# Peptides against a protein of PDB entry 5K2M: the designs that were tried, part 120

Target 1, 273 residues: chain A of PDB entry 5K2M
Amino acid sequence: MRIGITYTVLRREEMAIKERAGEFGEVVMLHEDDLLFPGNYDLDVVIIRNVSHFKALYTARLFESEGIPTVNSSRLIFEAGDKLFATLRLAGKVPVPEWKAALSEGGALRVPDSLGYPLVSKPVFGSWGRLLAKVNDRDSLEAVLEHRKWMKNPLYGIHYFQEFVEKPGRDIRSYVIGGEFVGAIYRYSNHWITNTARGGKAEPCSDPEVEELSVKAWEAFGEGALAIDIFESEKGLLVNEVNPNMEFKNAARVTGADMAGKLVEYAVEVAKT

## One batch from the design tools (peptide; made by RFdiffusion4, then SolubleMPNN)

Design b2_p20_1_s1 (from b2_p20_1, 14 letters changed)
Fold by OpenDDE base, seed 3:
Structure b2_p20_1_s1 (fold): chain B 273 residues (1-273), chain A 20 residues (1-20)
Amino acid sequence: as target 1 above (273 residues)
Amino acid sequence: SAETEAAFKKADELEKDLLE
């Protein structure tokens, strides 16, 4: 078994994945600078750990073009890494926050007619709460839309909105790999944007409802390794988003779950199919 | 961690490179 690992930065996650992969076979670390296609890669599977969504997507697709399966697949990265596309998958299987998408400024200005205020403006791509805006009124909406108009990337012209969900000072991040629930954490923050990478605390989450919901959310995609962000709301648990490029350092530390091992085991399974 | 900070910096750089 020859396992490739593509990466941008050697984080604790990549080190753990490398270590665990070594138990199953030969490990080939592939920095982004080492990747050139078409290539002659002698690999049975590639674990995609590129930091950029787009770099991960294209890397996965390029290996797949060489007949090498990837974890995650380019299909999963594409579907799960776009917030709107992910919502489309999730909404058919699990409760999600109310959402609207608009393809023009004129359409976006009508979103409050359905969602009301406050609402949240989200880019369809990006991580760690970048360019999230809580929009409390019409003036704020107009300001956000005006700013988006002057952003260079045309994807900023895809207007994705959610209802603002009141959270109990925390959210939940769960992990499902190959359809198996691996673990979950609470992420605490005094800000409406909860992220442990932004200084939030993490605690173990042991809730059977979270486990069940997380598996169902994964089943909306049907493959790969996903981190799942869940809100505790007055309406119950809501699946907010999924991440096909999961960070699990804090979750592994807090829960004791072998996230890296589970990811490698799944990659080995994928290599054998 | 320093690794996380480096990852964030790199992610931000990559996004800028892709978006600019």
Scores: peptide ipSAE 0.015, ipTM 0.510, DockQ to the pose 0.070; fails the geometry check
Fold by OpenDDE base, seed 4:
Structure b2_p20_1_s1 (fold): chain B 273 residues (1-273), chain A 20 residues (1-20)
Amino acid sequence: as target 1 above (273 residues)
Amino acid sequence: SAETEAAFKKADELEKDLLE
């Protein structure tokens, strides 16, 4: 078994994945600078750990074009890594926050007519709560939309909004790999954006409802390794988003779950399919 | 962690490159 691992930065997750992959076969670390296509890669599977969503997506697709399966697949990265596309998959399978999408400023200005205020403006791509805005009123909405016009990336012209969900000072991050629930954590923050990468504390979450919901959320996509963000709302549990390029060092540390091992085991399974 | 901060910085740089 030859396992490739693509990466942008050698993080604790990549180190753990490398270490566990070494138990299953030969490990080939592939920094982004090492990637050139078409190439003669002798690999049975590639674990995609590029930091950029788009770099991960294209890397996965490029390996797939050479007949090498990836974890995650380019399909999964595409559908799960875009917040709007992820919502489209999740909606109808699990409870999600109310949402609207608009393709113009004029459309976006009508979003409050249906969702009211406050809203959350999200870019369809990006991590760690970048460019998330709590939109409390019309003036704030206009400001966000104006700023989006001056952003060069055309994807910022895709306007995705959610209702603002009141959370109990925390959210839930769960992990499902190959359809198996691996673990979950609470992420505590005094800020409405709960993210451990921004200084949030993590604690184990042992809730059978979270486990069931997490698996159902994963089933909306039907493959791969996903981190799932769940809100505890007055309406019950809501699946906010999924991440096909999950960070798990905090979750692994807090839960003791072998997330790196589970990811590698799944990759080995994919290689054998 | 230092690794998380490095990853965050790198991601920001990559995003900036997408905007240029």
Scores: peptide ipSAE 0.014, ipTM 0.507, DockQ to the pose 0.068
Fold by OpenDDE base, seed 1:
Structure b2_p20_1_s1 (fold): chain B 273 residues (1-273), chain A 20 residues (1-20)
Amino acid sequence: as target 1 above (273 residues)
Amino acid sequence: SAETEAAFKKADELEKDLLE
């Protein structure tokens, strides 16, 4: 078994994946600078750990074009890594925050007619709460839309909105790999954007309802390794988003779950199919 | 950790570069 691992930065996650992969076979570390296609890669599977969503997507697709399966697959990265596409998958299987998508400013201006205020404006791509806006009123909506007009990336013209979910000062991040629930954490923040990268505390989450919901959320995609962001709301648990390029250092530390091992085990299974 | 912060910063920079 030859296991490739693509990466941008050798983080604790990549080190852990490398270490665990070594128990199953030969490990080939592939920095982004090492990737040229078409190539002659002697690999049975590639674990995709590129930091960039798009680089991860294209890397996965390029390996797949050479007959090498990837974890995650380019399909999963594409569908799960886009907030709108992810919502489309999730909405058919699990509770999600109420959402609207608009493809024009004129359409976006009508979103409050359905969802009311406050709203959350999200780009369909991006990480770490970047360009998330709480839209409390019409003036704020107009301002967000005006700014989007002058952004270079055409994807900023895709307007994705959610209802504002009042959270109990925390959210939940769970991990499902190959359909198996691996673990979950609470992420605490006094800010409406809960992100551990912004100084949030993480604690273990042991809730059977979270576990069940997380597996169902994964089943909406049906493959791969996903981090799942869940809100605790007055309406119950809501699946907010998924991440096909998960960070798990904090979750692994807090829960003691062998997330790297589970990821490698899944990759080995994928290689055998 | 400082490493996590550095990784996030770099990732955020990379994301910025992709958006540019």
Scores: peptide ipSAE 0.014, ipTM 0.501, DockQ to the pose 0.060
Fold by OpenDDE base, seed 5:
Structure b2_p20_1_s1 (fold): chain B 273 residues (1-273), chain A 20 residues (1-20)
Amino acid sequence: as target 1 above (273 residues)
Amino acid sequence: SAETEAAFKKADELEKDLLE
């Protein structure tokens, strides 16, 4: 078994994946600078750990074009890494925050007629709460839309909105790999954007409802390794988003779950299919 | 290793830059 690992930066996660992959076969570390296509890669599977969503997507697709399966697949990265496309998958299977999408400024201005205020403006791509805006009123909505007009990436012209969900000072991050629930954590924050990368505390989450919901959310996609963001709301648990390029160092530390091992095991299974 | 530590530091810096 020859396992490739593509990466941008050698993080704790990549080190753990490398170490565990070594137990299953030969490991080939592939920095972004090492990648050139078409190439002659002698690999049975590639674990995609590029930081950039788009680099991860294209890297996966390029390996797949050479007959080498990837974890995650380009399909999964594409669908799960886009908030709107992910919502489309999730909404048919699990509770999600109320949402609206608009394809023009004129459409976006009508979103409050359905969702009311406050609402959250999200780009369809991005991580770590980047470019999230809590929109409390019409003036704020107009400001967000005005700024979007001047942003260079045309994807910022896709307007995705959610209801503002009041959270109890925390959210839930769960992990499902190959359909198996691996673990979950609470992420605490005093800010409406809960993110452990911003210095939040993490605690283990042991809730059967979270486990069940997380598996159902994964089943909406049907493959791969996903981190799942869940909100605790007055309406119950809501699946906010999923991440096909998951960070898990904090979750692994807090829960003791072998997330790197589970990811490698899944990659080995994919290689054998 | 020193190389691993440097890589982690770089990763943390990258994460910070992405959050800023």
Scores: peptide ipSAE 0.014, ipTM 0.504, DockQ to the pose 0.067

Design b2_p20_1_s2 (from b2_p20_1, 13 letters changed)
Fold by OpenDDE base, seed 3:
Structure b2_p20_1_s2 (fold): chain B 273 residues (1-273), chain A 20 residues (1-20)
Amino acid sequence: as target 1 above (273 residues)
Amino acid sequence: SAETQRAFEEADKVEAELLA
């Protein structure tokens, strides 16, 4: 078994994956600078750990073009890594926050007619709560839309909105790999944007409802390794988003779950299919 | 298209900056 691992930055997660992969076979670390295609790679599977959504997507697709399966697959990265595309998958299987998408400023200005205020403006790409805006009124909406007009990336012209969900000072991040629930954590923050990377505390989450919901959310995609962000709302649990480039160092530390091992085991299974 | 390429490059840049 020859396991490739593509990466941008050697983080704790990549080190853990490398170590666990070594138990199953030969490990080939592939920095982004090492990747040229076509490359005639001799690998049975590649674990995709590129930081960029787009680099991860294209890296996966390029290996797949050479007949080498990837974890995650390019299909999964494409569908899960875009907030709107992910919502489209999730909405058919699990409760999600109310959402609207608009393709023009004129359309976006009508979003409050259905969602009301407050609402949240999100870019369809990006991580760590970047460019999330809580929009409390018409003036704020107009300001956000005006700023979007002057952003160079045309993807900012895709207007994705959610209802504002009142959270109990925390959210839930769960992990499902190959359809198996691996673990979950509470992420605490005094800010409406909750992220452990921004100084939030993490605690173990042991809730059967979270486990069941997380598996169902994964089933909306049907493959790979996903981190799942869940809100505790007055309406019950809501799946907010999924991440096909999961960070798990805090979750692994807090829960004791062998997330790296589970990821490698799944990659080995994928290699054998 | 050239527009698509620019979109991906800019998006990639934005994501890379988040790790810095």
Scores: peptide ipSAE 0.027, ipTM 0.641, DockQ to the pose 0.205
Fold by OpenDDE base, seed 2:
Structure b2_p20_1_s2 (fold): chain B 273 residues (1-273), chain A 20 residues (1-20)
Amino acid sequence: as target 1 above (273 residues)
Amino acid sequence: SAETQRAFEEADKVEAELLA
């Protein structure tokens, strides 16, 4: 078994994946600078750990074109890594925050007619809470829309909104790999954005409802390794988003779960299919 | 397209800045 691992930066996660992969076969570390296609890669499977969503997506697709399966697949990265596309999958299977999508400023200005205020404006791509805006009123909505007009990336013209969910100073990050629940954490913050990348603390989450919901959320996609962001709301648990290229160092540290090992085991399974 | 290329490049740039 030859296991490729693509990466941008050798983080704690990539180091752990490398170490665990070594127990299952020969490991080939592939920095982004090592990637050139078409290529003659002698690999049975590739674990995709590129930081960039788009680089991860294209890397996966390029390996697939060489007949090499990837974890995650390009399909999963595409569908799960876009917040709107992910919502479309999730909404049919699990509770999600109320949402609206608009393709113009004129459409976006009508979103409060359905969602009310406050609402959250999100880009369809991006991580670590970038460009999330809590929109409390019409003036704030107009400001967000005005700024989006001048952003260079055309994807900022896709207007994705959610209801603002009042959270108990935390959210939940769970992990499902190959359909199996691996673990979950609470992420604490005094800010409405609770991502630990912004200095929040993490604690173990042991909740059977979270486990069940996380598996159902994964089943909306039906493959791969996903981190799942869940809100505790007055309406119950809501699946906010998923991440097909998750960080897990905090979750592994806090829960003791073998996230890297589970990912490698799944990759080995994919290679044998 | 050129527009698509710019979208990808900008996304990569933003993500790279978070690693700095």
Scores: peptide ipSAE 0.020, ipTM 0.534, DockQ to the pose 0.182
Fold by OpenDDE base, seed 1:
Structure b2_p20_1_s2 (fold): chain B 273 residues (1-273), chain A 20 residues (1-20)
Amino acid sequence: as target 1 above (273 residues)
Amino acid sequence: SAETQRAFEEADKVEAELLA
């Protein structure tokens, strides 16, 4: 078996994936600079680890066009990596924060009529809490919308809003690979944006409800490897977001789960189907 | 960790460049 691994930066995750993949077959590391299509790739499966959502999406689709399956698939990357598309999948299967989507400023201005204040404005794409805004009032909403008008990318004209969820100073990140729950962590932050990239601490999360909900969230997509962000709310557990290009270094360290191994095992299964 | 922070910074930079 020949396993490709595409990557932008050789992080600890990619190193771990490479190491585990070596136990199953020949590993071909493919930096973004090595990718040219159409190409003659002798690979049975490709693990997609490009940092960029869009590069990951296109890379996956390009390999698929050559008959090489990918983990994650371009379909999964597309649907899970867009917050709105992910919400559309999730909302039919699991509890999610109340949300609204608007396709114009005029529509966006009516969102508080349904969600009230405070609400959270999110771009449909982007990572690390970039361009998340807590909108407490009309003036703040108008300001966010005004700024969006001047953003170059037309996707900023897609207005995605959620209710503001009061969290107990933490959120949950779980991991499901091939339908199997592999682990979960608490991410602690005093800021309403809980991201480990912003100095949050991670602790193990052992909660059967989290495990069950995480698997159900994964089933909304039905394939691949997902990190799942869950909120603890007064309404119970809410699935906020999924990530088809998960970082797991901290989670693997904290939980001891072999996330890299599980990812490779799943990729090997995909290669055999 | 410092390594994690660097990885996030690089990832954020790459994403920002693609969105520009």
Scores: peptide ipSAE 0.018, ipTM 0.573, DockQ to the pose 0.057
Fold by OpenDDE base, seed 5:
Structure b2_p20_1_s2 (fold): chain B 273 residues (1-273), chain A 20 residues (1-20)
Amino acid sequence: as target 1 above (273 residues)
Amino acid sequence: SAETQRAFEEADKVEAELLA
């Protein structure tokens, strides 16, 4: 078994994945600078750990074009890594925050007619709460839309909105790999944006409802390794988003779950299919 | 790359600030 690991930065996650992969076979670390296609890669599977969503997507697709399966697959990265596409998958299977999408400024200006205020503006791509805006009124909406006109990436012209969900000072991050629930944590923040930062408090989440919901959310995609963001709302649990390029060092530490091992085991299974 | 590393570090800082 030859396992490739593509990466941009050697983080704790990549180190753990490398270590666990070594138990199953030969590990080939592939920095982004090492990748050139078409190539002659003698690999049975590739674990995709590129930081950039798009680099991860294209890397996965390039390996797949050479007959080498990837974890995650390019399909999963594509669908799960886009907030709108992910919502489309999730909405038919699990509760999600109320949302609207608009393809023009004129359409976006009508979103409050359905969602009301406050609402949240999100780019369809991006991590770590970047370019999230709590929109409390018409003036704020107009400002966000105006600024987006001047952004260079055409994807900023895709307007994705959610209802603002009042959270109890925390959210839930769960992990599902190959359809198996691996673990979950509470992430505490006094800000309306919750992230797993170095300074954030994380605690284990042991809730059967979270476990069930997380598996159902994963089943909406049907493959791969996903981190799942869940909100605790007055309406119950809501699946906010999923991440096909998960960070898990804090969750692994807090829960004791062998997330790196589970990821490698899944990759080995994928290699054998 | 060095640029990606810097971007990641900046993101970590932003996250840390949001959780403080």
Scores: peptide ipSAE 0.016, ipTM 0.522, DockQ to the pose 0.064; fails the geometry check

Design b2_p20_1_s3 (from b2_p20_1, 14 letters changed)
Fold by OpenDDE base, seed 3:
Structure b2_p20_1_s3 (fold): chain B 273 residues (1-273), chain A 20 residues (1-20)
Amino acid sequence: as target 1 above (273 residues)
Amino acid sequence: SHMTEEEFKKADEFEEDLLK
């Protein structure tokens, strides 16, 4: 078994994946600078750990074009890494925050007629809560839309909105790999944007409802390794988003779950199929 | 040189913005 691992930065996650992959076969570390296509790669599977969503997507597709399976697949990265496409998959299987999409400024200005205020404006792409805006009124909506017009990327013209969900000072991040629930954590924050990367505390989450909901959310995609962000709302648990390029350092530390091992085991299974 | 976690976040932000 020859296992490739593509990466941008050698983080704790990539080191753990490398170490565990060594138990199953030969490990080939592939920095982004090492990736040239077409290439004669002698690999049975590639674990995709590129930081950039698009670099991860294209890397996966390029290996697949050479007959080498990837974890995650380019299909999963594409569908799960776009917030709107992910919502379309999730909404058919699990509770999600109320949402609207508009393809023009004129359409976006009518979103409050359905969702009311406050609402959250999200880009369809991006990590760590970038360009998230809590929109409390018409003036704020107009300001967000005006700024989007001057952004160079045409994807900023895809207007995605959610209802604002009041959270109890925390959210939940769970992990599902190959359809198996691996673990979950609470992420505490004093800000409406909860992210452990901003100095929030993390605690283990042991809730059977979270486990069941997380597996159902994964089943909306039906493959791969996903981190799942869940809100605790007055309406119950809501699946906010999924991430096909998961960070798990804090979750592994807090829960003691062998997320790197589970990811490698799944990659080995994919290689045998 | 190990890119710091902060440099990593900035690079990820920049690359996501450039690749899009």
Scores: peptide ipSAE 0.025, ipTM 0.664, DockQ to the pose 0.075; fails the geometry check
Fold by OpenDDE base, seed 4:
Structure b2_p20_1_s3 (fold): chain B 273 residues (1-273), chain A 20 residues (1-20)
Amino acid sequence: as target 1 above (273 residues)
Amino acid sequence: SHMTEEEFKKADEFEEDLLK
């Protein structure tokens, strides 16, 4: 078996994936600079580890166009990597924070009529809490909307909002690969944006409700490897978002789960399908 | 070229900015 791994940066995750993939077959590391299409790639499957959501999406689709399956698939990356599209999938299967989408400033200004304040403004794409704004009032909403007009990416004109969820100083990140729950962690932060990449502490999460909810969230998409962000709220557990290009170094370290191995195993299964 | 994790975060930010 020949396993491709596309990457932008050789992180701990990519190193672990490479190492584990080597146990299953020949590993071909493909830096973004090495990717030209159409190409003649002799690969049975490609693990997509490009950092950019869009680069990951297009890379996956390009390999698929050559008959090479990818983990994750371009479909999954597309649907899960967009916060709004992910919400559309999730909302039919699991509890999610209340949300609104608007396609104009005029529409966005009416969002508080339904969600109230505070609300959270999110770009539909992006990672590490980038451009997340807690919008406490009308003035803040107007400011966010004004700033979005000056952002060149037209996707910033897609206005996605959630209710602000009060969290107990932490959130949950779980991992589901091929429909199997692999593990979960608590991410602690004193900031309303919890992210271990920003120096938060992580601890193992062993909660059957989290496991069940995580699997259900994965089932909303029905394929691939997903990190799932879950909030503990007064309403119970809420699935906030999913990530089809998951970081797992902290979760693997904290839980001891073989996330890289599970990802590779799933990729091997995909290759055999 | 190989970039650092910080450069990557910046590049991801920058690509998001370039997709602007």
Scores: peptide ipSAE 0.022, ipTM 0.628, DockQ to the pose 0.125; fails the geometry check
Fold by OpenDDE base, seed 2:
Structure b2_p20_1_s3 (fold): chain B 273 residues (1-273), chain A 20 residues (1-20)
Amino acid sequence: as target 1 above (273 residues)
Amino acid sequence: SHMTEEEFKKADEFEEDLLK
């Protein structure tokens, strides 16, 4: 078994994955600078750990074009890594926050007619809560839309909105790999955007409802390794988003779950398929 | 690079957002 691991930065996660992969076979670490296609890679599977969503997506697709399966697959990265596309998958399987998408400023201005205020404006791509805006009123909506017009990436012209969900000062991040629930954590924050990277406290989440919902959310995609962000709302649990390029160092630390091992085990299974 | 992991993440995402 020859296992590739693509990466941008050697994080704790990549080191853990490397270590665990070594138990199953030969490990080939592939920094982004090492990647050139077409190539002749002698690999049975590649674990995609590029930081960039797009680099991860293209890396996966490029390896797949060489007949090498990836974890995650380019399909999964594409569908799960786009907030709107992920919502489209999730909405058919699990409760999600109410949402609207508009393809023009004129369309976006009508979103409050359906969802009311407050809204959350999200870019369809991007990590760590970047460019999330709480839109409390018409003036704020107009401001967000005006700013988006001058942003260089045309994807900012895809207007994705959710209802604002009141959270109890925390959210839930769960992890499902190969359809198996691996673990979950609460992420505490005094800000409406919860992110452990911002110095938030994490603690284990042991809730059967979270586990069930997480598996169902994963089933909306049907493959790979996903981190799943869940809100506790007055309406119950809502699946907000998924991440096909998950960070798990905090979750692994807090829960004791062998997330790196589970990821490698799944990659080995994929290689054998 | 002397950049922290977090700084690198932010920079990379920023560059992608700008199609650089």
Scores: peptide ipSAE 0.020, ipTM 0.619, DockQ to the pose 0.092; fails the geometry check
Fold by OpenDDE base, seed 5:
Order: structure tokens, then C-alpha cells, then sequence
Structure b2_p20_1_s3 (fold): chain B 273 residues (1-273), chain A 20 residues (1-20)
């Protein structure tokens, strides 16, 4: 068994994955600078750990073109890594925050007619809560839309909105790998944007409802390794988003769950399929 | 191959800005 691991930065997650992969076979670390296609890669599977969503997507697709399966697959990265496409998958299986999508400024200006205020503006791509805006009124909506006109990436012209969900000072991040629930954490923050990178504390989450919901959310995609962000709302649990490029160092530390081992085990099974 | 969390965020943001 030869296991490739593509990466941009050697994080704690990549180090853990490398270590665990070494127990199953030969490990080939592939920094982005090492990648050239078409290539002659002698690998049974590649674990995709590129930081960039798009680099991860293209890297996965390029290996797949060489007949080498990837974890995650390019399909999963594409569908799960786009907030709108992920919502389309999730909405058929699990409760999600109320949402609207508009393809023009004129359409976006009508979103409050359905969602009301406050609402949340999100880009369809991006990480760490970048470019999230709480929109409290018409003036704020107009300002967000005006700024979007000057953004270079055409994807910023895709207007994705959610209802504002009042959270109890925390959210939930769960992990499902190959359809198996691996663990979950609470992420505490006094800010409406919960992000552990902003100094939030993490605690273990042991809730059967979270476990069940997380597995159902994963089943909406049907493959791979996903981190799942869940809100505790007055309406119950809501699946906010999923991440096919999951960070798990904090979750592994807090829960003691073998996230890296589970990921490698799944990759080995993918290689055998 | 190693960077701080802040450097990581900046690198990711920079890459997003290069997308057309």
C-alpha cells in the first residue's frame, strides 16, 4: 500500500495523518511544489490536505485522472466546499437554516421579503467566517451588495443568505468519516461568528441527537470525511455547513478521538475498492 | 512547509484574491 498525502502546510493534522498512514504502508508526502500533471505517480490512494479549496479540488481531480482515488474525492470537495451546493444537498436530508440565493443585486434586494431581518450574507466559498455579514436592515444590505460589486472573483456575484440564528454562545462541530460518527465538540464564542481560531474554547460534545444528525448530514453526500457545523437554535439543531478540508487538531485533543487514524483507515478502504 | 496560524490565514486569503 502506497499512500500519498498532498499538503500546503505541514500542520498538526498532516503530521498525525502521516504518522498513522505509516502504520498501513509506505507514505509519500507531496507538497504542492512536488505536484506536476500528467505524472507517473505510483500510489494506491491520495489523502488531500491542500489548504486552498480550489487547489484541493483540482489536485483531487488530477489524481483521479491518473486512476488514483482520493480522500476526499473531487466530487465531494466540489459539492461540500461550496456553501450553496452543500445547502442543496443538506436541505433534502436534515434541518438547515432558512436560506435564499440570488443571482443579481435586484434579486438580493428582495431576500428580506422572505427571510426578514436580521439575515446573514455569506460568500459561497471561503473559510474562517471571512466575508460573513450580519445584515440588520436595508441600509446594511445595500452596503454589502455595493461592496460585492467591486470584488474581483465572479463567485462574489452569487448572493447566498441565511436567517440569523440566535445561538447559545456556542456551536457544534462534528466529524463523520466513511459514514461513521467519530466525535464532536462545542466551540464557545461571545461573537456571533463562532471560530476556534478566534480564541474560542472547545469542549467535548456527547449528544445522541448530534450524532444522528451528523450521520444524516454525511449521508446527503454519501462519501468521504466531513466536518459538520451544527447550530443549537430555538427550532432545534440546524446543520449550517460542512467542510471537506476539515481541521481536527482541537477536536482530537479535546475528545481523544483518533481522527487521523479514522481518516487513514477510510483511505485504505477506498484504495481497496 | 511550516507557518503560523496567522500566516496560514494570510496565505489562504491571498490565494482567494488571485482567483478570477
Amino acid sequence: as target 1 above (273 residues)
Amino acid sequence: SHMTEEEFKKADEFEEDLLK
Scores: peptide ipSAE 0.019, ipTM 0.611, DockQ to the pose 0.076

